Peptides against a protein of PDB entry 2L9B. Designs and how they scored, part 1

Every score and structure here is a prediction.

Target 1, 91 residues: chain A of PDB entry 2L9B
Amino acid sequence: ANFLSQKFPELPSGIDVNINMTTPAMMISSELAKKPKEVQLKFLQKFQEWTRAHPEDAVSLLELCPQLSFVTAELLLTNGICKVDDLIPLA
Target 2, 91 residues: chain A of PDB entry 2L9B as posed
Amino acid sequence: ANFLSQKFPELPSGIDVNINMTTPAMMISSELAKKPKEVQLKFLQKFQEWTRAHPEDAASLLELCPQLSFVTAELLLTNGICKVDDLIPLA
Below, numbering starts at 1 at the first letter of every chain, in headers, positions and changes, except where a header shows other numbers.
Peptide ipSAE is a variant of ipSAE made for these designs: the mean of its two directions, with the distance scale d0 fixed at 1.0 Angstrom where the peptide's residues are scored. Compare it only between designs on the same protein; published cut-offs may not carry over.
The geometry check fails a fold that doesn't show the stated peptide or that is severely misdrawn somewhere.

## One batch from the design tools (peptide; made by RFdiffusion4, then SolubleMPNN; aimed at target 1 W50 V59; its pose is not in this set)

Design b1_p13_3_s2
Fold by OpenDDE base, seed 1:
Structure b1_p13_3_s2 (fold): chain B 91 residues (1-91), chain A 13 residues (1-13)
Amino acid sequence: as target 1 above (91 residues)
Amino acid sequence: SARKLLELLEEKL
C-alpha cells in the first residue's frame, strides 16, 4: 500500500488534477475559502495538532503532495497568521 | 521546504 492509502485509509478517490502544483493548490484553496473563517482556522489547528503528533508523516505528506504546502501557505496568509516575508525562507 | 513550512506553521499559529 502507498503512503496515502496506509495513513489515510478512508480518503476518497478524489479527482485527477493538473500535474503542476498551482492548479491543484488553487482548486483546494478555493474550496477552503468558501468555508467560514472559523472553519478555516479549525482546519489549520487540527493540521497543526496532527503534525505535532506525526512530524515525519507530515513531512512525507507534503513531499508527496506539494500542492498541500501551497494550500497551507495560502491559508496562513489569507487568515493573517503570517506575512509574505515569512514565506521567503521556505525554499 | 516542507519542513520549514511546518516550522512556520508551528511558530505562527
Scores: peptide ipSAE 0.628, ipTM 0.933, DockQ to the pose 0.859
OpenDDE base, seeds 2, 3, 4, 5: peptide ipSAE 0.628, 0.627, 0.626, 0.627; ipTM 0.934, 0.933, 0.933, 0.933; seeds 3, 4, 5 fail the geometry check

Design b1_p13_6_s1
Fold by OpenDDE base, seed 1:
Structure b1_p13_6_s1 (fold): chain B 91 residues (1-91), chain A 13 residues (1-13)
Amino acid sequence: as target 1 above (91 residues)
Amino acid sequence: SARKLLELLEEKL
C-alpha cells in the first residue's frame, strides 16, 4: 500500500488534477475559502495538532503532495497568521 | 521546504 492509502485509509478517490502544483493548490484553496473563517482556522489547528503528533508523516505528506504546502501557505496568509516575508525562507 | 513550512506553521499559529 502507498503512503496515502496506509495513513489515510478512508480518503476518497478524489479527482485527477493538473500535474503542476498551482492548479491543484488553487482548486483546494478555493474550496477552503468558501468555508467560514472559523472553519478555516479549525482546519489549520487540527493540521497543526496532527503534525505535532506525526512530524515525519507530515513531512512525507507534503513531499508527496506539494500542492498541500501551497494550500497551507495560502491559508496562513489569507487568515493573517503570517506575512509574505515569512514565506521567503521556505525554499 | 516542507519542513520549514511546518516550522512556520508551528511558530505562527
Scores: peptide ipSAE 0.628, ipTM 0.933, DockQ to the pose 0.851
OpenDDE base, seeds 2, 3, 4, 5: peptide ipSAE 0.628, 0.627, 0.626, 0.627; ipTM 0.934, 0.933, 0.933, 0.933; seeds 3, 4, 5 fail the geometry check

Design b1_p13_6_s2
Fold by OpenDDE base, seed 2:
Structure b1_p13_6_s2 (fold): chain B 91 residues (1-91), chain A 13 residues (1-13)
Amino acid sequence: as target 1 above (91 residues)
Amino acid sequence: SARKLLELLLEKL
């Protein structure tokens, strides 16, 4: 089993997307944006808690799935949690 | 970077 299968055994099936990172990220962000803001914030909170407890696994996850970095950043922006200036140095 | 983004997540939320 790969990293995702081992760390996230309940991961649901995905769907095919264009062969790039931007499209998957935008699709995920779009779906999350359809959820109430409270759900989006709860998602971020759970991700934050998991990151705090498993920092290296969190880094590995985002490195293996770069689309999730975009999704996380967009959620932070759209929910007013961070500013664009906060994201600039993340290059 | 992934690490910097996660650090931002930890500090801002």
Scores: peptide ipSAE 0.658, ipTM 0.941, DockQ to the pose 0.856
OpenDDE base, seeds 1, 3, 4, 5: peptide ipSAE 0.657, 0.656, 0.656, 0.656; ipTM 0.940, 0.940, 0.940, 0.940; seeds 3, 5 fail the geometry check

Design b1_p13_6_s3
Fold by OpenDDE base, seed 1:
Order: C-alpha cells, then structure tokens, then sequence
Structure b1_p13_6_s3 (fold): chain B 91 residues (1-91), chain A 13 residues (1-13)
C-alpha cells in the first residue's frame, strides 16, 4: 500500500485535478474557507497535534501532496496565525 | 520546505 492508503485508510477516493499545484490548492482552500472559523482552527489544531506526534509522516505527506503545503500556508495566513514575512524564508 | 512550514505551524498556532 502507498503512503496515503496506509496512513489514512478511510480517505475517500478523491478526484482528478490539474497537474499544477495552484488549482488543486485553491479548490481545497475554497472548501475549507466555507467552514466556520472555529472549524478551520480546530482542523489546524488537529493537524498540528498530528504533526507533533508524527513529524516525519507529516513531512512525507506534504512532500507527496505539495498542494497541501499551499493549503496549510493559506490557512495560516487567512486566520491571522502567521504573516507573509513568516513564509518568505521557507526554503 | 515542507519541514520548515510544519515547524512554522508548530510554532505559531
């Protein structure tokens, strides 16, 4: 089994998206933006907790699904958790 | 990088 099926066995099948990462990231961010801010914050908190507990799996997830890096950054920015300047040095 | 972004998540939230 691949990484996603192994770590997230209950994931839905998903849908095909454009090859570039901007389009899928925008779609995901748009869906998350439809949720109340408290739900968005709870999502980020759960992701943070999971990242703290499974740091290498979290890195693998974002490397496998680079669109999620954009989504994460977008959520941090739009919820006022970080500033644009915080993202600049991320090499 | 993915790692540095996650470190930012851990730091700021």
Amino acid sequence: as target 1 above (91 residues)
Amino acid sequence: SARKLLELLLKKL
Scores: peptide ipSAE 0.662, ipTM 0.942, DockQ to the pose 0.862
OpenDDE base, seeds 2, 3, 4, 5: peptide ipSAE 0.660, 0.659, 0.659, 0.659; ipTM 0.941, 0.941, 0.941, 0.941; seeds 3, 5 fail the geometry check

Design b1_p13_6_s4
Fold by OpenDDE base, seed 1:
Structure b1_p13_6_s4 (fold): chain B 91 residues (1-91), chain A 13 residues (1-13)
Amino acid sequence: as target 1 above (91 residues)
Amino acid sequence: SARKLLELLEKKL
């Protein structure tokens, strides 16, 4: 079993997306942006809690699905949690 | 860097 199937056994099949990171990131971010700010913040909080409990799995997830890094960054920006300058050193 | 992003998440949120 691959990483996603093992760690997220109830994950839906999803849809095929463009091979670049920008298109899938925009798709995910646009759906999240439709949710109330409280829901977006709760999402980030749950993600943070999960990364605290599973730090290496979190790294593996983002390496496997780099679009999620962009989604996370955009959520941080749009909710005023970080500034653009905070993203500069993330290379 | 995935790790650096996660560190940012931890720091700012």
Scores: peptide ipSAE 0.641, ipTM 0.936, DockQ to the pose 0.848
OpenDDE base, seeds 2, 3, 4, 5: peptide ipSAE 0.641, 0.642, 0.639, 0.642; ipTM 0.937, 0.936, 0.936, 0.936; seeds 3, 4, 5 fail the geometry check

## One batch from the design tools (peptide; aimed at target 1 F43)

Design b1_p24_4_s4 (made by RFdiffusion4, then SolubleMPNN; its pose is not in this set)
Fold by OpenDDE base, seed 5:
Structure b1_p24_4_s4 (fold): chain B 91 residues (1-91), chain A 24 residues (1-24)
Amino acid sequence: as target 1 above (91 residues)
Amino acid sequence: MSTFDQLLEFFEKKLEEEEKKKKE
């Protein structure tokens, strides 16, 4: 098992897609787009709450799974929570 | 189950675990 599996044993296998950063992110984004807005917001809410409760784990997860960073940014933008300019400092 | 559903379940489970620990 790799470090990611050791650190997050309950992490679903689907997030471990390692083709590149973009392709996995696009896949997740596509699945998000298929869900109702309420479900998308629920996902964002749960991720946000988890990040607050587990900040160190969240940092590790986002570093190991950069596709999730993209998904987070997309959710923030598409739901009008932030603007593109708000993300510039995070790049 | 889709990757999205799996991730959502993952976060919900983690939050549930946190709540359980908090109530201990």
Scores: peptide ipSAE 0.280, ipTM 0.769, DockQ to the pose 0.555
OpenDDE base, seeds 1, 2, 3, 4: peptide ipSAE 0.089, 0.214, 0.220, 0.230; ipTM 0.571, 0.719, 0.730, 0.727

Design b1_p24_5 (made by RFdiffusion4)
Pose (drawn by RFdiffusion4):
Structure b1_p24_5 (pose): chain A 91 residues (1-91), chain P 24 residues (1-24)
Amino acid sequence: as target 2 above (91 residues)
Amino acid sequence: LEEEVEELEEEVEELEEEVEELFP
């Protein structure tokens, strides 16, 4: 993964989830949604600039690391920026 | 059979680490 070792070498793996009692998707929502609204908006706008400045980098990262792909989508959902039906065109 | 199972587990762990380096 030279692309990562060059540009994104410190990517987090994610937390370990006991999916015998809790689903990852539900944790994903409660994880981003339990945060104050300012955080999702702050992340998404800052990230929006970063991804505009670096479309190849940002897209390729989303290509390989799914936590950010759906983290962005869940933040879009919790703020009402986009809905699930708006994400299927992405899917 | 127990030794073969332990070797297969080590190989799965190594493959899992390699998949995590490719897709974190």

Design b1_p24_5_s2 (made by RFdiffusion4, then SolubleMPNN; from b1_p24_5, 16 letters changed)
Fold by OpenDDE base, seed 2:
Structure b1_p24_5_s2 (fold): chain B 91 residues (1-91), chain A 24 residues (1-24)
Amino acid sequence: as target 1 above (91 residues)
Amino acid sequence: SAEAEAREQEEARKAAEELKKLFP
């Protein structure tokens, strides 16, 4: 069993991005915007808590699913938790 | 506790599941 199967069973495959219509970043932003702010913050909170408790697994997950880094960044920015300048050192 | 850890892991999994489905 691979890491994703062990730690995150039954994860969805995601959705395709038609590059002729949009970019992955735009898709992420659009889909997140469909969620209520409260839901977005809950997602971020739970992910943050888990990341702190399981940093090694968090690193592995983000390496395997780099799109989640975009999601996290978008959530931080759109909810006013971070500014773009705060993320520059991490880029 | 083991139960608390399991609960947190499950909540994080659910969050990750919701996030991952937004992009392949």
Scores: peptide ipSAE 0.075, ipTM 0.594, DockQ to the pose 0.063
OpenDDE base, seeds 1, 3, 4, 5: peptide ipSAE 0.072, 0.070, 0.068, 0.066; ipTM 0.597, 0.574, 0.579, 0.581; seed 4 fails the geometry check

## One batch from the design tools (peptide; made by RFdiffusion4, then SolubleMPNN; aimed at target 1 C82; its pose is not in this set)

Design b1_p28_3_s2
Fold by OpenDDE base, seed 1:
Structure b1_p28_3_s2 (fold): chain B 91 residues (1-91), chain A 28 residues (1-28)
Amino acid sequence: as target 1 above (91 residues)
Amino acid sequence: MDKDIELAYELGYKFDPRKLIELLLKKL
């Protein structure tokens, strides 16, 4: 079992995504963008709460699924939670 | 905003996961 199977045993079966890194990120972002802002914010809050409780697992998740870094950054920007200048130092 | 999003994707290839986690914990 990989990291995802261990930490998220109830994940549903996925769908095929392009092996290109940008495409999966954009697909996830697009799906989230279809949701109301309050739903997007709630999603981000739940992710933050889990991260607070499991920071090292959160780091591992982003290492395993780097597309989530793109999604997270976009959600932070589009919901006015951070500015681009906040993201620059992350690089 | 569109330009900012594009920049975020470009920067994303360079994001340090640990630093992003720290930002996530700081914001919101």
Scores: peptide ipSAE 0.516, ipTM 0.844, DockQ to the pose 0.618
OpenDDE base, seeds 2, 3, 4, 5: peptide ipSAE 0.516, 0.514, 0.503, 0.515; ipTM 0.842, 0.841, 0.835, 0.842; seed 3 fails the geometry check

Design b1_p28_8_s4
Fold by OpenDDE base, seed 4:
Structure b1_p28_8_s4 (fold): chain B 91 residues (1-91), chain A 28 residues (1-28)
Amino acid sequence: as target 1 above (91 residues)
Amino acid sequence: AAARAARLAQRKANLEYINQKIDEYLAK
């Protein structure tokens, strides 16, 4: 399985992910979803800024915490920033 | 080593894609 399919269980591929990744990701996403849209967007923006300022560290972070890919995907989907179909080509 | 490099490249591309989508959304 490729990176995207492994981390984004909401994608049509339906590939199972490790519970140790899925549970934390779902928890984080759930908590973020409770926040106002404006707060969610601010979170994404701050994360965006950090990843751009520290691209190599960002990649390393995803190696250490691959569940964050799921979290970011869920945020994008929930807020209408992208659609599932937009993520499929990355799989 | 090559496999890892490919994974890292994919992660980088993924982040760039995400950031681009955010930019596009905010620009609307």
Scores: peptide ipSAE 0.461, ipTM 0.852, DockQ to the pose 0.693
OpenDDE base, seeds 1, 2, 3, 5: peptide ipSAE 0.459, 0.453, 0.459, 0.459; ipTM 0.857, 0.854, 0.855, 0.858

## One batch from the design tools (peptide; made by RFdiffusion4, then SolubleMPNN; aimed at target 1 F8 P55 Q67 S69; failed a check: the pose's geometry; its pose is not in this set)

Design b1_p30_1_s3
Amino acid sequence: SLFQPVDTGKTPEDYKRGLDFMNEKIDKYL

